# Ledger of designs, part 89: peptides against a protein of PDB entry 5CWW

Target 1, 194 residues: chain A of PDB entry 5CWW
Amino acid sequence: VPKLQGPFDFDLNPEDEQDDEVELKDIYVIGEKPRVADLMRGEEEELEMMKEDQHNGLSLNIICLLSTSGQVKICLDIDGVEAQWLPPRSKNKRLFAPPPEPPSLLTFQTFDTLKPAEVTPDGWPMFSEDATSPYSFYVTHPAGITYISLTPWVFRLESELQSDSEAGTEFRIDLLAKGQGSERDRIFTQTRTQ

## One batch from the design tools (peptide; made by RFdiffusion4, then SolubleMPNN)

Design b2_p22_3_s2 (from b2_p22_3 with K5E E8K K15E E22K)
Fold by OpenDDE base, seed 4:
Formats: structure tokens, sequence, C-alpha cells
Structure b2_p22_3_s2 (fold): chain B 194 residues (1-194), chain A 22 residues (1-22)
């Protein structure tokens, strides 16, 4: 039986956001792609296929959180939370393991998809996938649809994570952190039928 | 700043990954 994971602690949340104030409505997870190191352990054929797939995804899970207000939070699983299975109910070893520290997610970016005037108490924003890209998705709300793409930074970040070069890594990462260049485009706005 | 801390954490991750590959 898969173990339900969570709650997660959020690291580097915006100072103004009390964790308790954000009512989450939906979660969208972008699973990590295998790391090149893991690929090197695979058959040579898989390595060649992955080299050709220049679009190696991020070797981190991305957890996107959506609030009732249409706020999107992009979080990175730096710790590499793996799927956990419930140990078989073998009777005895209540390993009183100290409650594992709740896994932490690194808040990469937070942004709104709705204008304040579009936020409704009964609004149900939802994620939907983009079939054309694993790192793009939509936020749908009665007020409109917003396209989001993480591609501007995902591949750059992965390049830094995979690079053997130490030169300039810190600088490039600083730029990534400052730029937070997720694309966000309102592709549809519901016209208020007066 | 938050962004500086974010950058630091990501940089640390990058270094960790480099070390794991050595």
Amino acid sequence: as target 1 above (194 residues)
Amino acid sequence: SRTEELAKKLAELAEKRKEERK
C-alpha cells in the first residue's frame, strides 16, 4: 500500500504568506526525470537515447500548489522524496523511529493567476496538464485560463545540476533565483455577461 | 534576502550533485 506522504514543510515561503492563510485547492506534480548519473548505470542504449533527448527534464520533483485565490506556488523537492510504501504490517518492530522530519519543499516561486477582482469565495481553480510539455500547465478558473510554463528556468537549472564545471555556477544560479522566469499568460478571460 | 537564500540552497544542491558524480 502506498504511504500517504505529507504534510510537507515549505522552505522559503514568502514572508507575507502565513502558511495557514493559503487554502489549497489543487496540487500538480511534475515528476523528476532520471538523473544522468542514474542513466549511466543503465544500458548504453538508454544513455544514447537520453543524450539525444536534449530536453532532459529537471532531476527534481516539482510540486505546484494552487490556492482558492488562484495563487500558484512552485516548489522544488530538493530532498528527493521517494514514493514510500507502508512497511508490511509485521507485528513487532515498532521502530520508534523518531518521526521522520517532515519532508521540506523549497518554494521557488509564488505568483497569482487571478486579479483581486476575479477572486471569488466559491472559485475553484484547477490545474490541467499541457500535453505538449511536461513543464507547462494551465490554471483554470471561472474567470479565465492561465498558461504557465516552467521551461524558461527548468532546463537551465538542470544544466547547472548536471554540470561538472564549477565556473560561473553560482552566478547563473543567482540569476535563476532572481529571475524566476516562469511564463504566465492569460489565454482566456471570461467576459462577464452583464 | 529570500532570493539569495534560494540561490544558496540551489547552489548547495548543485555542489552536492557534483560531488556525487566524482
Scores: peptide ipSAE 0.602, ipTM 0.947, DockQ to the pose 0.809
Fold by OpenDDE base, seed 5:
Structure b2_p22_3_s2 (fold): chain B 194 residues (1-194), chain A 22 residues (1-22)
Amino acid sequence: as target 1 above (194 residues)
Amino acid sequence: SRTEELAKKLAELAEKRKEERK
């Protein structure tokens, strides 16, 4: 039986966000691209095709959360949440190992897609994919549609994760953490016909 | 700060990945 995973703990939430105040409406998951080392266990032909694609993804799962207010939270799965199966009930009363700590997600970035005046109690913001890029998506709301792209930082982060150089890594990561740099563009706004 | 902690965690991940490749 597959183990139900969750709830997730959120690490490094903004200090001003009381977790209890954010009602989530939708989740968008961008799966990690397999690492070259993991791909080397496969057929050699797939390796050559993936070498060209290796520069095109993050070796971490990205979990995007969308609130009723149109807040987007970008989280990184640093621990690598794997599918867990419930161990077969072995009869031995082994001391209940403390339940494994719930998986944690690292909150990378939080931003709004709606203006305060656009937020409605009955609003249903939703994620939708961008067919042209796995690291771009849309947030749709009755008030408008917002395009989001993670590409400005995803490739930079992956470069640091794949780099064998220790020189300057901390500095570049610090800049990445401060800048974060997700693209956000309102592509459509619904005009309220008074 | 939150950003410093974020940077630290990402740096730790980067180091972990480097060690795994070695």
Scores: peptide ipSAE 0.601, ipTM 0.947, DockQ to the pose 0.816
Fold by OpenDDE base, seed 2:
Structure b2_p22_3_s2 (fold): chain B 194 residues (1-194), chain A 22 residues (1-22)
Amino acid sequence: as target 1 above (194 residues)
Amino acid sequence: SRTEELAKKLAELAEKRKEERK
């Protein structure tokens, strides 16, 4: 039986976010791409096909959270949360095992998809996938549709994660952290015909 | 700052991944 995982702790959550204030409406998960090293254990032919896909992937799970206000939070699974199965009811549950530390997600970026005037109490923003890219998606709200792409920083981050060179890594990561770099574009706005 | 901490954690991850590959 799969173990229910969570709640997740959000590491580096913006200080101004009172945990109680953000009502989540939707979640969008972008699964990690397999590591090249893991692929090397497979047949060479599968490696070539995946190499093209690997160049555009991240070896981390990305968890996107969407609030009622249209706030998107991009989180990274740095710890590599694996699916946990309930251990078979072996009687020797060490009662005193400290509860495993809740898995933590690293909050990479937070941004809004709605203007304050567009936020409604009964708003129901939703994620939807982009068929053209695994790292792009849409946020749909009655007020409009926002396109989001993580591709700009995903590629750069993966490059650093795959780099064998230490030279400049810290600097490039610092730039990446400062320039969170997600593309955000309102592709449709519902005109309130008053 | 939050950004500095973020950068630090990502850098630590990069180093960890590098070590896992040697």
Scores: peptide ipSAE 0.603, ipTM 0.947, DockQ to the pose 0.821; fails the geometry check
Fold by OpenDDE base, seed 3:
Structure b2_p22_3_s2 (fold): chain B 194 residues (1-194), chain A 22 residues (1-22)
Amino acid sequence: as target 1 above (194 residues)
Amino acid sequence: SRTEELAKKLAELAEKRKEERK
């Protein structure tokens, strides 16, 4: 039986966000692409197939969180949290080692998909996938639909993570962190028929 | 700043990945 993962700690969460004020409604996970170095242990044929797939992805899990207010938080799994399974019910009361420190997610970006006037108590925003891109998705709400794409920064970040060059890496990462250029477009707005 | 800390953490990850490949 898979073990439920969480709660997660959020590194670099915006200071103004009281964790108690953000009610989460949905989670969207973009799984990591396997690293080339980890694939080098496999057969050469598997390596070629995976190289093509690796050029189009991030070697980190991305965790997207959606609040009741339509706030999206983009988090990166820097530590590489793996799926955990419940230990088999062995009858021996092994002294529960103190639970390991909760895994941390790195908060990369936070943004809103709804205007304050569109936020309703009964509103239920949800994630939905984009079948055409693994790093694009939609946030649907009764007030409207917002398209989101992570592609503007995902490939640049992966390029830095895969680069063997030390020259300019720190500078390019600094620009990436300052830019945080996720695409966000409202593609549909529901007109309330007064 | 938050952005400087973010950049630092990502840079540290990049260096770690480079070391793992050497």
Scores: peptide ipSAE 0.601, ipTM 0.947, DockQ to the pose 0.809

Design b2_p22_3_s3 (from b2_p22_3, 8 letters changed)
Fold by OpenDDE base, seed 3:
Structure b2_p22_3_s3 (fold): chain B 194 residues (1-194), chain A 22 residues (1-22)
Amino acid sequence: as target 1 above (194 residues)
Amino acid sequence: SRTDLLAKKLAELVKREREKRE
């Protein structure tokens, strides 16, 4: 049985967001690009499938959170949270290890997909994948559909993570943090037939 | 600023990943 992971600590969460005020409705996870070294230990068949999807992905997991109000929070898994399984119920060794420090997510970006007037109590925003890109997705709501793409900054961040040179890294990271650069486009708006 | 702190955290992450490869 998969172990429920969490709670997560959100690093750099906006100060104005009281944790209690944001009701989450959906989560969208973009898995990290598999490391070549880890792939080499896998079955050859899995290696070939992953080679074809040589999309330049990020070596970090991305966790997208969607609130009832249509707010999207883009978080980076900086601790490398691995899937944990519940240990087999071996009865005896209740070694109360101190609770491990909760894993941290780095809040990269937060933005809204709905206008204030579009937010309704019965509204249920949902994530849906984009079949054409692993780093693009949609937020669907009765009021409309918003396209989101993380590609503009994902490539830049990955290039820094894989770089062997410190030259210019600080400058490029500063630009990344200030610009962020996720694409957001409302592709459909529901016309209320009066 | 929040962006400065974000930049710092990202830079630390990049540094950590580099050190793992050395």
Scores: peptide ipSAE 0.607, ipTM 0.948, DockQ to the pose 0.794
Fold by OpenDDE base, seed 4:
Order: structure tokens, then C-alpha cells, then sequence
Structure b2_p22_3_s3 (fold): chain B 194 residues (1-194), chain A 22 residues (1-22)
């Protein structure tokens, strides 16, 4: 049986947003790129083919959270949370291991997809995938549809994560942090025909 | 600033991942 994971601690949450104040509506998970070492031979070939595709995925899981207000929070799984299975109910190992520190998610970016006037109490924003890119997705709401792409910064971050050189890393990371580089485009707006 | 702290956290992450490969 899959183990339910969480709650997660959110690192670097915006000071103005208490986690308790954000009503989450949906979650979108972008899994980390598979590790070559963990891939079977057939998957290695697929990975090599994927490596040739310039869109090398991020070696971290990305957790996207969507609130009822249309707020998107992009979080990085910095602890490398893997799918856990419930240990077989073998009676004895009450290893009172101190509860493992809850895994932390690093809040990379938070932004709104809806204008204040578009937010309704009964709003139901939802994530939907982009079939063309694992790092792009849509937020759908009755008021409109917003396209989001993480590709620009994901690529840069992965480049740093895989780099053997420390030269310029600090500078590039600073640029990443400042720019946050997610694309956000409203592709559809529902005009209320009054 | 929040961005400075984010940068720090990301830098630490990068460092950690590099150390894992060494």
C-alpha cells in the first residue's frame, strides 16, 4: 500500500501567506527525471534519446500547488521524496525512530493566475498537463485559462545541478532566484456576457 | 531579501548535489 506522504514543510513561503490561509484546490507534480542508474537497459536507451532532447528534465521533483483563488505555488522537493510503501505490518519494529523530520519543500515561486475580480468563492481552478512538455501546464478556471511554463528556469537549474564547475554558479543562481523565469500567459479569458 | 535566501538555498542544493557526485 502506498504510504501517504506529508505534511510537507514549506520553506521560504511568502511571509504574508500563512499556509493555513491558503485553501488548496489542486496539486500538480512534475516528477524528477529518471536517474540513469535506476533505469533498466531499455529505459537507458529511452533516456539517451531523452538526453538528446535538449529538455533534460530537472533532477528534482516539482510540486505545484493551486489555491481556490488561483494562486500557484511552485515548490521544489529538495529532500528527494520518493514514493514510500507502508512497511509490511511486521509487529516488532516499533522502531520509535523519532518521526523523521517532515520533508521540506522549497517555495521557488508564487504567483496568481486570476485577477482579484475573477476570484469567486465557488471557483474551481484546476491544473491540466501540457502534452508537449512535462514542465508546462495550464491552470483552468471559469474565468480563463493560464499557460505556465517552468522550462526556462528548470533548464538553468538543472545545468547548475549537473555542473562540475563552481565557476559562475553563484552568479547564475542569483539570477535564477531573482528572475524566477516561469512563463505565465493568459491564453483565454471568459468574457461574461452580461 | 526573499530572493537572496532563495539563492542561498539553491546554492546549497547545487553544492550538495555536486558533493554527491564526488
Amino acid sequence: as target 1 above (194 residues)
Amino acid sequence: SRTDLLAKKLAELVKREREKRE
Scores: peptide ipSAE 0.608, ipTM 0.948, DockQ to the pose 0.759
Fold by OpenDDE base, seed 5:
Structure b2_p22_3_s3 (fold): chain B 194 residues (1-194), chain A 22 residues (1-22)
Amino acid sequence: as target 1 above (194 residues)
Amino acid sequence: SRTDLLAKKLAELVKREREKRE
């Protein structure tokens, strides 16, 4: 039986955001790039295509959260949450090991896709995928559609994660944290027919 | 600052991933 995972603890939530105040409407998960070892179990043809693309992706899962207000929270799965199965009910009263600490998500970035005037109580923002890139997506709302791309930083972060050299890492990470760099573009705005 | 803490957490992550490969 699959184990239900969660709740997740959010690390580095904005100080002004009380978790209780943000109503989530949608979740968009970008899975980590497949490991070469996992790809070797597939058809060789898929392996060749992925070798060319192996440099394209993040070795971490990304969890995007969307609030009723159109706020997007980009979180990194730093613990590497894998599918867990319930252990077989062994009758042996093993000393209840303290429940493992809930997995933590690192809040990388938060931003709004709606203007305050566009936020409505009945608004239902949703994620939708971009067929052209796994690291790009759309937020759709009755007020408009926003294109989002994580590509400006995801490959830089991956480069650091895969780097064998510590030289300059601290500096580049500092720049990454300060700049973040997700693209956000409102591609459609609904005109209120007065 | 939040960005300083984020940088620290990311640096720790990078370090951990390097240690896994050694």
Scores: peptide ipSAE 0.607, ipTM 0.948, DockQ to the pose 0.758
Fold by OpenDDE base, seed 2:
Structure b2_p22_3_s3 (fold): chain B 194 residues (1-194), chain A 22 residues (1-22)
Amino acid sequence: as target 1 above (194 residues)
Amino acid sequence: SRTDLLAKKLAELVKREREKRE
């Protein structure tokens, strides 16, 4: 049985967001790129797929959170949250190890997919995947559909994570933090037939 | 600024990941 994980601590959450104010409607998780060492143990076919997909995925898990208002929060799993399984009910009540420190998520970016006028109390925004890219997805809402791509900054961040040189890293990271270059495009808007 | 803090956190992350490979 999978262990319920959470709550997560959000590092660098916007100051204006009270944790209690954001009602989440959906979560979209982008798993980390498998380690090359683990791939070498895998089937040859999996290795070929990863070579052809020149899109070296990020070495970190990405957790996207969607609120009732259509706000998307992009978080990085900096602690490497692993799937935890409930220990088999071994009769030995191992003393409650102090609850492990809650895993921290680094809030990378927050943005809206809906205009204020489009937000409705009965709205139900949802994530859906993009079959063409693991780092792209859609937010669907009765008011419209928004395409989101993390590809621009994911590549840059991964390049830094895999770099052997510290030269220029600080500068490039600063640009990354300031740019937060997620693509966001409203691809469909529901016209209210008045 | 928030972006400055983000940059700092990302830099720390990059450093940590580099140290793991060494």
Scores: peptide ipSAE 0.608, ipTM 0.948, DockQ to the pose 0.757

Design b2_p22_3_s4 (from b2_p22_3 with E8Q K18R E22K)
Fold by OpenDDE base, seed 3:
Structure b2_p22_3_s4 (fold): chain B 194 residues (1-194), chain A 22 residues (1-22)
Amino acid sequence: as target 1 above (194 residues)
Amino acid sequence: SRTEKLAQKLAELAKKRREERK
């Protein structure tokens, strides 16, 4: 049985967000792509399959969180949270290992998909995938549909993570952290028929 | 600032990845 992972500690959360105030409704996970270096150590057959997926995705898991208010939080798994399985119920060794430090996620970006007037108590925002891109998705709500794309920064971040040179990396990462640059576009707005 | 800390953490990750490949 998969072990429920969490709660996650959110590193670099916006100061104004009281953790207790954000009711999460949905989670969308974009799995990491294998590192080229790890692929080179793998069997040749796995290398050929991954070469065809020309768009090298990010070598980090991306965890998107969606609140009841339509707020999206983009988090990066820097520590590489591996899928943990529940240890087999071996009866005896209750070695109370100190509770492992809660896994941390790095909060990369936070933004809203709904206007304040569109937020309703009964609103149920949901993630849905974009079949055309692994780094694009939709947020659906009764008020409308918002397209989101992480592609503007994902490739740039991965290029820095794969670079063998330190030259300019700090500068480019600083620009990336300041700009973030996720695309957000409202593609549909529900007209209230009076 | 928050953005400076974010940049620092990402830069440290990039450094770690480079060191793992050497």
Scores: peptide ipSAE 0.639, ipTM 0.955, DockQ to the pose 0.801
Fold by OpenDDE base, seed 4:
Structure b2_p22_3_s4 (fold): chain B 194 residues (1-194), chain A 22 residues (1-22)
Amino acid sequence: as target 1 above (194 residues)
Amino acid sequence: SRTEKLAQKLAELAKKRREERK
């Protein structure tokens, strides 16, 4: 049986956002792609196929959280939370392992998809996938649809994670952190016909 | 700043990954 993982601690949340204040409505997970280094340990044939797919995704899980207010939080699983299975109910190993430290997610970016006037108490924003890109998705709300793409920074970040050179990495990472280059475009707005 | 901390954590991750490949 899959173990329910969580709650997650959020690292680097915006100071103004108490986690308790954000009512989460939906979650969208973008699974990590295998690290090139991990692939290099595999058969040579898999290596050639993945070199051709130059669009190696991020070697980190991305957890997107959506609030009732239409706030999106993009979190990175830095620690590599793997799917945990419930240990078989073998009676004896009450290894009182200290409760594993709750997995932490690194808050990469937070942004709103709705204008304040569009936020309703009964709003039901939802994620939906983009079939054309694993790193793009939509937030749908009765007020409108917002396209989101993580592609711009995902590939850059992965490049830094895969780089064997330290030269310029800190600078480029600083730019990534400052720029947070997620695309966010309102593709549809519901006009309230009065 | 928050962004500086974010950058630091990501840089540390990048470093860790490089070390794991050596």
Scores: peptide ipSAE 0.640, ipTM 0.956, DockQ to the pose 0.802
Fold by OpenDDE base, seed 2:
Structure b2_p22_3_s4 (fold): chain B 194 residues (1-194), chain A 22 residues (1-22)
Amino acid sequence: as target 1 above (194 residues)
Amino acid sequence: SRTEKLAQKLAELAKKRREERK
């Protein structure tokens, strides 16, 4: 039985966000691609298939959170939250194991998909997958549909994570952190028929 | 700033990953 994971601690959450104020409606998870180093231990054929794929993914899990207000939070799993299975009910559970440190997520970016006037108490924003890209998705709401793409920064971040050189890494990461260049496009807006 | 801390954490991760590959 999978262990219920959470609550997650959000590292670098915006100071203005009280944890209690954000009602989550949906979660969208983009699983990490295998690390090149882990692939090097595999068969050569898997290595060739993954060389083409090596350029196309982040070696971190991305967790997207969606609030009732249409706020999207992009979080990175830096610590590598592994799927925990409930240990078999072995009688000798050391009751006194310190509770595992709650998994922490690094808040990369937060942005809104709705205008303040579009936010409704009964609103139900939801994530949906983009079949064309694992790093793109939609937020659907009665007021409209927003396309989101993480591709502008995902590949740059992965390049830094795979780099063998420290030269310029700090600078490029600083630019990446400042830019937070997720694409966000409202592709549909529901016109209120007055 | 929050952004500076974010950059620092990502840089530390990049460093850790480089060290794991050596």
Scores: peptide ipSAE 0.641, ipTM 0.956, DockQ to the pose 0.804; fails the geometry check
Fold by OpenDDE base, seed 1:
Structure b2_p22_3_s4 (fold): chain B 194 residues (1-194), chain A 22 residues (1-22)
Amino acid sequence: as target 1 above (194 residues)
Amino acid sequence: SRTEKLAQKLAELAKKRREERK
């Protein structure tokens, strides 16, 4: 049985955001691509296909959170939270290890997909995948549909994570953090029938 | 700033990954 993981602690959450104020409605997870080091255990043919694909993914899980207000949080799993399975019911009273520290997610970016006037109490925004890109998705709300793409920064971040050189990495990461650069485009807006 | 802390954490991660590959 998969262990339900949580609650997650959100590191670098916006200062003005009280955890109790954000009602989450949906979660969208972009799984990490295998790291180059993990590829060395595969068959040679799988290695070649994965090498081509390695240029196209982040070696971190991305957790996207969506609130009732249409706020999106992009979080990074920097600790590598692996799927934990419930330990087999071994009869031995394993000493209650102190509850593991709650896994932390790094809040990379927060942005809105709705205007304040579009937010409704009964609004139920939802994520949906983009079949054309693993790092793009849609937020659907009765007021409209927003396209989101993480591609502007994901590949740059992965390049820094895979770099063997420290030269300039700190500078480029600083630029990445300042720019963030997720694409957000409203592709449909519901016309209020008067 | 929050952004500076974010950059620092990502830089630390990059460093950790480099060390794991050595």
Scores: peptide ipSAE 0.640, ipTM 0.956, DockQ to the pose 0.810

Design b2_p22_4_s1 (from b2_p22_4 with R5L K10E K18R E21A)
Fold by OpenDDE base, seed 1:
Structure b2_p22_4_s1 (fold): chain B 194 residues (1-194), chain A 22 residues (1-22)
Amino acid sequence: as target 1 above (194 residues)
Amino acid sequence: SEERLKKLAEKLAELVKRRKAE
């Protein structure tokens, strides 16, 4: 039985977000690509295919959260939360280890996909994948469809994670953090028939 | 905010350092 994981602590959550104010309706997870070191244990054929793909992925899980209001939160799994299975009921009363500290997610970016006037009680936004890119997706709402791409920063972050040199890393990370973040494009807007 | 972005950069830098040490 899969263990229910959570609650998650959100590091660097927007200051104005009260825990009770954001009703989450959907979650979109972009799984990490295996590290080069982990690839060395795989079959040689998988190694060759992955060499070309290694340049196109992040070695961190990305967790995207979507609220009823169309707010998207992009979070990074910095702790490497693996799927935990409930340990088999061994009869030994293992002393309940203090509940492990909840895993922390790093809130990279938060943004809205809907205008305030587009938010409706019955209109629930949903995630959908982009078949052409693992780091792009759509937010679909009755009012419109928004394309989102994480590519502007994901590849830069991965480059730093894989770099052998620490020279300039701090500067480049600062530029990354201060950058435009994720690409957002409203590709469709439903015209209200008057 | 500028302060949040600074903290974000610090957290990301720490992550990079940790990954390089492994």
Scores: peptide ipSAE 0.594, ipTM 0.942, DockQ to the pose 0.821
Fold by OpenDDE base, seed 5:
Structure b2_p22_4_s1 (fold): chain B 194 residues (1-194), chain A 22 residues (1-22)
Amino acid sequence: as target 1 above (194 residues)
Amino acid sequence: SEERLKKLAEKLAELVKRRKAE
């Protein structure tokens, strides 16, 4: 039987966000790309093709959360949440191992896709994929459509994760954290016909 | 906040270090 996973703890939520106040409407998951080293255990020939594509993914799962207000939260699965199966009920009264610590997600970035005036109580923002990129997506709402791309920081973060050198890593990570990470562009706005 | 961003950077740096040790 698959183990139900969650709830997730969110690490480094914005201080002003009371966790209880954010009603989630949708979730968008970008699965991790396998590390080339993990893929290479098999066929050598796929190695050369993957070297060209090595720069095209993040070796972390990304969990995007969308609130009723159009707030997007980009979270990183640092712990590597894997599919867990309930262990077979072995008869032995093994001491209740302390419940495993709930998996934590690292909140990388939070931003709004709607203006305050566009937020409605009955709003239904939704994620939709971009067929052209696994790290780009859309947020659709009756008020408009917003394009989002994670590519700018995903590439930089993966570069650090794959780097053999520690030189300058701390500095580059600091710049990455402080930067305007995700691209955001309102591509459509619904004109309210009065 | 600046403090949050600092903590974020620290956690990301720790992640990078962990991945390099694996």
Scores: peptide ipSAE 0.590, ipTM 0.940, DockQ to the pose 0.823
Fold by OpenDDE base, seed 3:
Structure b2_p22_4_s1 (fold): chain B 194 residues (1-194), chain A 22 residues (1-22)
Amino acid sequence: as target 1 above (194 residues)
Amino acid sequence: SEERLKKLAEKLAELVKRRKAE
């Protein structure tokens, strides 16, 4: 049985957002691509197939959170949280080690997919995958559909994570952080037939 | 805010440094 993970601390959450004010409705996880070094332990044939897939991925898990109001929060798993399984019911009361510090997610970006007038009490925004790209997805709501792509920054971040040189890294990371972030495009808007 | 973006850059840079040291 999978162990419930969390709570998570959100590092660099927007100051104006009290955690209690944002009701989450959906979560979308983009799993990390394996590191080349970890792949070197596998068969050479698996390495070649994974190299082609690795060129297009991030070596960090991405966790996207969606609120009732259509707010999207893009978070990075910087601690490398792995799936945990419930230990077999061994009868021995292992002394509850103090709960480890909760894992932290780094809040990379927060943005809205709905206009204030489109937010309804009965509205239920949901994530859906893009079959054409692992780093693109949709937010669907009765008011409309928004396309989101992480590609503008994901590949640049991965390039820095895989670079052997520290030269210029701080400068390029600063440009990445100050950049436009994720692509966002409303592809469909439902017209209310009055 | 500009200060938040600066902190974000610092956190990402730290992550990169940590990853290169492994």
Scores: peptide ipSAE 0.593, ipTM 0.941, DockQ to the pose 0.792
Fold by OpenDDE base, seed 2:
Structure b2_p22_4_s1 (fold): chain B 194 residues (1-194), chain A 22 residues (1-22)
Amino acid sequence: as target 1 above (194 residues)
Amino acid sequence: SEERLKKLAEKLAELVKRRKAE
């Protein structure tokens, strides 16, 4: 039986976010791409095909959260949350194992897809995938549709994760963190016919 | 905030370091 996982701790959540204020409406998960090293255990032919796809992926799970207000939170699964199965009812439940620390998600970026005037109590923003890229998606709301792409920073982060050299890593990561982060483009706005 | 961004960079750097050690 799968073990229910959570709640997740959000590391580096914006300080101004009161935990109670953000009503989540949707979740979008981008699964990690397998590491080249893990693929090397397979047949060489599958390796070549996956090499091209691997260059465009991240070896971390990404969890995107969407609030009623159209706020998107991009989180990284830094702990590598794996599917946990309920241990077989073995009698020796070590009662005293400290509850495993809740898995933590690193909040990479938070941003709004709606203007304050577009936020309605009855609004229900939703994620939808982009068939052209695993790291791009849409936020659909009655007020409009926003395209989001994680590709700009995902590529850079993966490059650091796969790099054999530590030289310059700190500097490049600093630039990544301070950068604009995800691409956002409002591709459609509903015209209010007054 | 600048402090948050600094912490973010630190956390990401730690992650990278950990992955390289595996």
Scores: peptide ipSAE 0.595, ipTM 0.941, DockQ to the pose 0.824

